# Peptides against a protein of PDB entry 4ASU, part 104

Target 1, 270 residues: chain A of PDB entry 4ASU
Amino acid sequence: ATLKDITRRLKSIKNIQKITKSMKMVAAAKYARAERELKPARVYGVGSLALYEKADIKTPEDKKKHLIIGVSSDRGLCGAIHSSVAKQMKSEAANLAAAGKEVKIIGVGDKIRSILHRTHSDQFLVTFKEVGRRPPTFGDASVIALELLNSGYEFDEGSIIFNRFRSVISYKTEEKPIFSLDTISSAESMSIYDDIDADVLRNYQEYSLANIIYYSLKESTTSEQSARMTAMDNASKNASEMIDKLTLTFNRTRQAVITKELIEIISGAA
Target 2, 83 residues: chain B of PDB entry 4ASU
Amino acid sequence: FTFASPTQVFFNSANVRQVDVPTQTGAFGILAAHVPTLQVLRPGLVVVHAEDGTTSKYFVSSGSVTVNADSSVQLLAEEAVTL

## One batch from the design tools (peptide; made by RFdiffusion4, then SolubleMPNN)

Design b2_p14_8_s2 (from b2_p14_8, 6 letters changed)
Fold by OpenDDE base, seed 5:
Structure b2_p14_8_s2 (fold): chain B 270 residues (1-270), chain C 83 residues (1-83), chain A 14 residues (1-14)
Amino acid sequence: as target 1 above (270 residues)
Amino acid sequence: as target 2 above (83 residues)
Amino acid sequence: SMEEALKKFRELLA
């Protein structure tokens, strides 16, 4: 490469490094906020799931319709956040299909669709876009829940797959159960709650769905921002290494050019 | 007893004497060994009676309340404020 | 755009 080419590349990488550093800072700020907001959200969400854990709701074997909700976002540059969720979705879908169940998929965030559209396009019901630009609110979760409930797909049971935040350097893809109103109302374990009005139960289920979606969004967001921060840090470090390498190459090339010029001058071959 | 909104936790696995909740079917008091039930909240007043005799009041907008067989209670409000 | 720049960066590092 010529000196000019190396210089151009150096300039380009330095500029990109500035961008990645800036993105790291933005991600760090968003992470800090997300982590703070996750604390109450986790208590809230886990609290909502307590019924399903305690009641041990079981879906009859003859029920075949299963809904998978994958939770991520529209934004990239966050490591394996999206691929992790997609991988788990694929695995779950395959397992369910092998068990003779019908599987439909909902994606929260466009990245899920981007990864799965070729292999699972026929299984997708809907993809919720415009996720990840702003912190998720309970209102957002409620909208998603309502749209899901009104989608017309009569699932028996489902699963929501998302990245649970563990630490600034770790997340875990997890699955939580989703049950249809019919499944809940017909569950034998719910007999101790048999004094519940049908309308009340319906409303309760709507809240439950909104609650788990909200919880999953908060976990996902925190995981994503942390992962993005790490990814941008890694990118910045890689850029730094490349800059160092190119700088050395530049210096060597410059020396070679000078040497060549000197030889030409001395030899008169110029 | 857990009482939380999406943005704030008021009680987390706490022991309380009684919780009065506003439900769509009517307000009721949750005491020790209350029968399992599921209810949805209507806008109204929540009153928490602590074991030490202190009483705390909250206004809630909507949400759900769960009383489980193990006497655990989850009061989950969409919005809640301390009074 | 920033996205395009980052894409180019990835290409440069590949």
Scores: peptide ipSAE 0.022, ipTM 0.863, DockQ to the pose 0.014; fails the geometry check
Fold by OpenDDE base, seed 3:
Structure b2_p14_8_s2 (fold): chain B 270 residues (1-270), chain C 83 residues (1-83), chain A 14 residues (1-14)
Amino acid sequence: as target 1 above (270 residues)
Amino acid sequence: as target 2 above (83 residues)
Amino acid sequence: SMEEALKKFRELLA
């Protein structure tokens, strides 16, 4: 490689390092905010899931329509955040199909569709875009919930798949159940709940869905920002190492060029 | 007893004496050993009666309340403010 | 140059 080539490469890597450092700082700020906002969101979301856990809602085996909701974002450069969700979605879809279930998919965030488009395009109902530019709000979750309920797809049971935040260095892809109004209404375990009006139950379910989606978005966002921060840190370190290596190469090459030029001058071949 | 909004937690697995909630079908009080039920909140006043005799008041918008067989209660409001 | 930079960026993230 010529000195010019090395210099160009050095400049390029240095610029990349500047970008990754900046992105790290941005991700760090977003992570800090997301983590703060996740604390109440987790209490809120886990509270919403309490009914399903305590009532042990079960879907009859003869019910075949299953909805998979994958929660991610539109934004890349965050390690395995998107692929982990997609992997679990694929696994779940395959298992359900093997069990004779009809599977439809909803993607929250464009990255899910990007990963699954070739293999699962026919199963996608809708993809929600413009996810990840701003922190998710309950309003956002409500919009998604409303769209799902109005989609015309009458699922019996669903699975929402998202990355649960553990720590700044760890997340876990998890699945939570989503149940249709009909499934909840017909569940034997719900008999212990006294005289629930049909309209009340419908409204309750709408809130429940919005609550769970909101929770999943907050978990996903926190996990994503943390992962991005880590990814950008790693990229910055890798860039630093590459810069060091290239700098050494530059110096060696420079000396070689100088030596060659000197020899040419001395020999009269200049 | 858990009482939270998406952005704020007021009670987390707390023991309380009574919670008065505004529901679409009418306001009702949740006492110890209340029968399991599901309700939807209407905008209104929530009153939490603590075991020590203190009373806290909150304004809530829409949301849900769940009373489970194990006497656990989840009050989840879309918006809530302390009064 | 941009494509090369992006390629290198992706390599750094791998």
Scores: peptide ipSAE 0.020, ipTM 0.860, DockQ to the pose 0.013
Fold by OpenDDE base, seed 2:
Structure b2_p14_8_s2 (fold): chain B 270 residues (1-270), chain C 83 residues (1-83), chain A 14 residues (1-14)
Amino acid sequence: as target 1 above (270 residues)
Amino acid sequence: as target 2 above (83 residues)
Amino acid sequence: SMEEALKKFRELLA
């Protein structure tokens, strides 16, 4: 490579490094906010899931309709955030199909559809876009919940799949159950609950779904921002290493050019 | 007893004496060993009676309350503020 | 070019 070529490459990589560093800082700011907002959201969400864990809700075997909700975002450059969710969705869908279940999919965030469209297009009910530009609110979750409940698709049970935040350097793809009103109302384990009005139960389930979706969005967002920070940090480090290598190459090449010129001068071959 | 909104935690797995909640069917008090139930909140006043005898008041909008067989309670309000 | 820069950017992120 000529000195000119190396210089051009150096300039390009240095510019990329500036971009990745800037993106890291932006992600860091978003992460800090997301982590703060996740603390109460986790208590809230875990609280909402407590009923299902304690009541041990079971879906009868004759019920075959299963809904998978994958939660991610529209935004890229965050490592394996989207692919991890998609991978687990695929696995769950395959397992359910093998068990004779009908599987439908909802994607929260456009990236899920982008990954699964070719192989699972017929199973998609809806994809919610415009996820990830701003922190998710309970209102956002409510909109998603209401859209699902009013979609006309009558599922028996479902799975919500999202990335749970562990730490700034770690997330884990998790699955939580969702149940239809009919499944909850017919569950034997619910008999211990005193005189539950049907209207109350319906309204309760609406809140429950919104709560779980909200929780999943908050976990996903925090995980995404942390993963993006890591990705940008790695990119910046990689760029730094490349800059160092190219700088060495530049210096060596320059020395070689100088040596060649000296030889030409001395030999008169110039 | 857990009491939270999407944005704030008021109680997290705390032991309380009694919680008064406003439900669509009327206000009721949740005591120790209350029978399991599910209720939906109406806008109104939540009163938490602590074991030490202190009381705390909150305004809640909508949401849900769950009393489980193990006496755990989840009060989840869409919006809540301390009074 | 922008395309080349994007390619390099993706490579760094891989």
Scores: peptide ipSAE 0.019, ipTM 0.861, DockQ to the pose 0.013
Fold by OpenDDE base, seed 4:
Structure b2_p14_8_s2 (fold): chain B 270 residues (1-270), chain C 83 residues (1-83), chain A 14 residues (1-14)
Amino acid sequence: as target 1 above (270 residues)
Amino acid sequence: as target 2 above (83 residues)
Amino acid sequence: SMEEALKKFRELLA
């Protein structure tokens, strides 16, 4: 490689390093906020799931329609965040299909669609885009919930798949159940609950869905930002190492060129 | 007893004596060993009676309340503020 | 080119 080539590469990598460092800082700021906002969101979301855990709602085997909601974002450069969700979605879809169930998919965030579109395009109902630019709000979750409920797709049971935040260096892809109004209303375990007005139950379910979606978004966002921060840090370090290597190469090459020139001068070959 | 909004936690698995909640079907008090029920909140006043005799008041918007068979209660409001 | 830079960027992230 010529000195010019090395210099060009150095410049390029240095620029990339600047970008990755900047992105790291941005991700760090977003992570800090997300983690703070996740604390109440987790209590809220877990609280919403308590009914399903306590009631142990089971979907009859004859019910075949299953909805998978994958939660991620539109934004890349965050390690395995999206692929982890997609992987679990694929696995779940395959398992459900093997069990003779009809599977439909909703993607929250464009990255899910990007990964699964080729193999699961026929199963996708809708993809929610413009996710990840701003921290998710309950309003956002409500919109998603409403759109889902108004989509006309009737499901018996569903799964929401998202990355649960553990720590700055750890997340786990998890699945939580979603049940249709009909499934809840017909569940034997729900018989212990006092006579619940159908309208009340419907409204309750709407809130439940919104709550769970909100929770999943908050977990996902926190996980994503932490992963991005880590990814950008790694990229910055890698860039630094490359810069060091190229710098050494540059210096060696320069010395060689100088030596050659000196020899040519001394020898009179020039 | 858990009482939270998406952005704030007021009670997390706490033991309380009584919680008065405004529901769409009417306000009711949740006592110890209340029968399991599901309700939807209407905008109004939530009153939490702690075991120590203290009373806390909150304004809530919409949301849900769940009373489970194990006496666990989840009060989840879209918006809630301490009064 | 921006494309080359992007490629390199992706390589760094891999």
Scores: peptide ipSAE 0.010, ipTM 0.852, DockQ to the pose 0.014

Design b2_p14_8_s3 (from b2_p14_8, 5 letters changed)
Fold by OpenDDE base, seed 5:
Structure b2_p14_8_s3 (fold): chain B 270 residues (1-270), chain C 83 residues (1-83), chain A 14 residues (1-14)
Amino acid sequence: as target 1 above (270 residues)
Amino acid sequence: as target 2 above (83 residues)
Amino acid sequence: SMEEALRRFREALA
């Protein structure tokens, strides 16, 4: 490589490093906010799931329609955030299919579709795009919930798959259950609850779904921003190492060129 | 007893004496060993009676309340403010 | 926007 080539490459990598550092800072700021907002969201979301855990709602075996909601975002450069969700979605879909269930998929975030569209296009109902540009709100979750409920797909049970935040360096892809109104209404375990008006139960279910989606979005966002911060940090470090390596190469090459020129001058071969 | 909104936690697994909630079917008081029930909140006043005798008031917009067989209660409001 | 996403979804169902 010529000195010119090395210089050009150095400049390019330095520019990339600037970009990755900037992105790291942005991700860090978003992470800090997301983590703060996750605290109450987790209490809220876990609280909403308490009924399903305590009531132990069972779906009859003859019910075959299963909905998988994968929660991610539209934005890349965040490590394995999207692939982890997609992997678990694939696994769950395969397991359910093997059990004789009909599986449909909803993607929250365009990246899920990008990964799964080729292999699971027939199973996709809808993909929600424009996810991840701003922090998710309860309003956003409500919109998604309402769209799902109004989609016309009559699922019996479902799974929402998302990355749960553990720490700044750790997340875990998890699954939480979602149930249709019919499944909840017909569940034997619900008999212990006082006579509930059908309209009340419907409204309750709408809130429940919105709550779970909101919770999943908050977990996902926090995990994503943390992962992006880490990814950008790693990219910046890798760039730094490359810069150091190329700088050494530059210096060696420069010395070689000088030596060659000196030899040519001394030998008169020029 | 857990009382939270998406953005704020008021009570987290706390022991309380009584919680008065506004529901679409009417306001009711949740006491110890209340029968399991599910309700949807209407806009209105929530009153929490603590074991120490203190009373706190909140305004809620909408949401849900769950009373479980194990006496756990989840009051989840879309919006809530301390009054 | 979420509204635009919703619109696209409705169009696809339609």
Scores: peptide ipSAE 0.006, ipTM 0.857, DockQ to the pose 0.070; fails the geometry check
Fold by OpenDDE base, seed 3:
Structure b2_p14_8_s3 (fold): chain B 270 residues (1-270), chain C 83 residues (1-83), chain A 14 residues (1-14)
Amino acid sequence: as target 1 above (270 residues)
Amino acid sequence: as target 2 above (83 residues)
Amino acid sequence: SMEEALRRFREALA
């Protein structure tokens, strides 16, 4: 490689490093906020899931309609955040199909669609875009929940798949159940709950779904920002190492060029 | 007893004596060993009676309340403020 | 946007 080539490459990598460092800082700021906001959101969301855990809601085997909600975002450069969700979605879809279930998919965030569009396009109902630029709000979750419940699509049960935040260096893809109003209302385990009005139960389910979606969004966001921060840090380090290597190469090449020129001058060749 | 909004936690697995909640069907008092039930909150006053005899008041906009068979309670408000 | 996504959602389910 010529000095010019090395210089050009150095410049390019340095620019990339500047970008990755900047992105790291942005991700760090977003992570800090997300982590703070996740604390109450987790209590809130886990609280909403308590009923399903304690009541052990079961869906009859003859019920065939299953909804998978994958939660991620529109933004890349965050390691395996999206692929982890997609992988579990694929696994779940395959298992359900093998069990004779009808599977439909909703993607929260465009990246899920990007990964699954070729193999699962027929199963997708909708992908919610514009996810990840701003922190998710309960309002956002409510809109999604209400749209689903009022859409006319009558699923029996579902799975919401998202990355649960564990630490700044760790997340885990998890699945939580979602149930239709009919499934909840007809569940034998719900018999212990006294005098539940149908309207009350409907409203309750709306909140429950919104709560779970909100929780999943907050977990996903925190996981994503943390992963992005790590990814950008790694990218910056890799760039740094490459810069060092190229700098050494540049220096060696420069010396060689100088030596060659000197020889040419001394020899009268130039 | 857990009482939280999406953005704030007021009680997390706490032991309380009584919780008064505003439901769509009227005021509802939750005491120890209350029968399992599900309710939806209307805008109104939540009063938490602590074991030490202290009371705290909150305004909630909407949400849900769950009383489970194990006597655990989840009060989840969309918005809530301390009074 | 979310609104657009919602529209598409409704259309897909119609």
Scores: peptide ipSAE 0.022, ipTM 0.881, DockQ to the pose 0.070
Fold by OpenDDE base, seed 2:
Structure b2_p14_8_s3 (fold): chain B 270 residues (1-270), chain C 83 residues (1-83), chain A 14 residues (1-14)
Amino acid sequence: as target 1 above (270 residues)
Amino acid sequence: as target 2 above (83 residues)
Amino acid sequence: SMEEALRRFREALA
């Protein structure tokens, strides 16, 4: 490579490093906020799931409609955040299909659709876009919940798949159950709640769905920002290493060029 | 007893004597070993009676309350503030 | 330095 080529590459990589460092800082700020907001959201969300865990709600085998909700965002450059969710969705869809279930998919965030559209286009009901620009609010979750409930699609049970935040360096893709009103109402394990009227249960279920979606969004956002921060850090380090290597190459090449030119001058060949 | 909004935790797996909640069908008190129930909150006053005799008051907008067979309670309000 | 040496040689040839 010529000195000019090396110089051009150095300039390019240095610019990339500046960008990745900047993005790291932005991600760090967003992560810090997300982590703070996740603390109460987790208590809130886990609380909402408590009924389903304690009641051990079972869906009858004759009920075949299963909804998969994948939660991620529209934003890239965050490692395996989107692919991990998509992988779990594919696995779940395949397992359900093998069990004779009808599977429909909802994507929260455009990246889910981007990954799965080609292979699962017929199963997609809707994709919610504009996810990830701002921290998710309960209002956002409510909108998603209402859209689902008003969509006209009558599912029996569902799975919400999202990345649970573990630490700044770790997340885990998890699945939580979603149940339809009919499934909850007909569940034998719910008999201990027999004094609950239909209207109350319907409203309760609406809150439950919104709560779970909100929780999943908060977990996903925190996981995403931490992953992006890590990805940008790695990119910056890689760029730094490349800069060092190219700088050495540049210096060696420069010395070689100078030596060659000196020899040519001395020998009169130039 | 767990009491939280999406943005704030007031109680997390705490032991309390009694919780008074405003529901759409009326306010009721949740005592120890209360029968399992599901309710939806109406805007109103939540009163938490601690084991030590202290009382805390909160205003809630909407949400849900769950009383489980194991006596665990989840009070989940869309909005809540300390009074 | 090599650069300075090169410069001197170029100047001598100019």
Scores: peptide ipSAE 0.027, ipTM 0.839, DockQ to the pose 0.004
Fold by OpenDDE base, seed 4:
Structure b2_p14_8_s3 (fold): chain B 270 residues (1-270), chain C 83 residues (1-83), chain A 14 residues (1-14)
Amino acid sequence: as target 1 above (270 residues)
Amino acid sequence: as target 2 above (83 residues)
Amino acid sequence: SMEEALRRFREALA
């Protein structure tokens, strides 16, 4: 490569490094906030799931409709965040299909659609876009929940799949159950909760869904920002290494050019 | 007893004597070993009676309350503030 | 876009 070529590459990589460093800082700030906000959200969300865990709600085998909600975002450059969710969704969908279930898919965040649309277009119901630009709020979750409930998308049981935050360097893709009102109402284990007004139960279920979605969004966001921070850090380091290598190459090449020029001058061949 | 909003935790797996909650069907008190129930919150006053005799008051908006068979309680308010 | 820039970067590093 010529000095000019090397210089051009150096400039390009340096510019990219600036971008990745900037993105790292942004991600770091968002991560810090997300992690802070996740603490109460986790208590809140886990609290909402307590009923389902304690009641051990089971869907009868004759009920075939299963909804998979994948939670991620619209934003890329965060490592395997989206692919991990998609992978779990694919696995779950395949398992359910093998069990004779009808599977429908909802994506929270455009990246889910981007990954799964081609292979799962028939099962894909809706994608909620404009996710990830701002930290998710309970209002956002409520909107999603309401839209889902009012969409006519019927299911007996569902799975919400999201990345649970463990640490700055670790997340785990997890699945939590969601149940339709009918499933909850008909569950034998719910008999101990008798004498509940149908309207109350419906409203309760709406809150439950919103709560779980909110929780999943918070976990997902925290995981995503952490992963992005790490990804951008790695990218910046890689860029730095490349810059160093190219700089060495540049210096060597320049020395060679200078030497050649000197020889030409000395020899009179210039 | 767990009492939380999306943004704040007030009680996390705590032992309390009684919790008074405002529900859409009417306010009721949750005592130890209360029968299992599910309710939806209406805007109003939550009063938590601790085992030590202290009483804490909160204003809540909408939300849900769950009393399980194991006497665990989850009070989940969309919004809640300490009074 | 930043994404495009990063894509180009990855390609350049490959």
Scores: peptide ipSAE 0.010, ipTM 0.853, DockQ to the pose 0.013

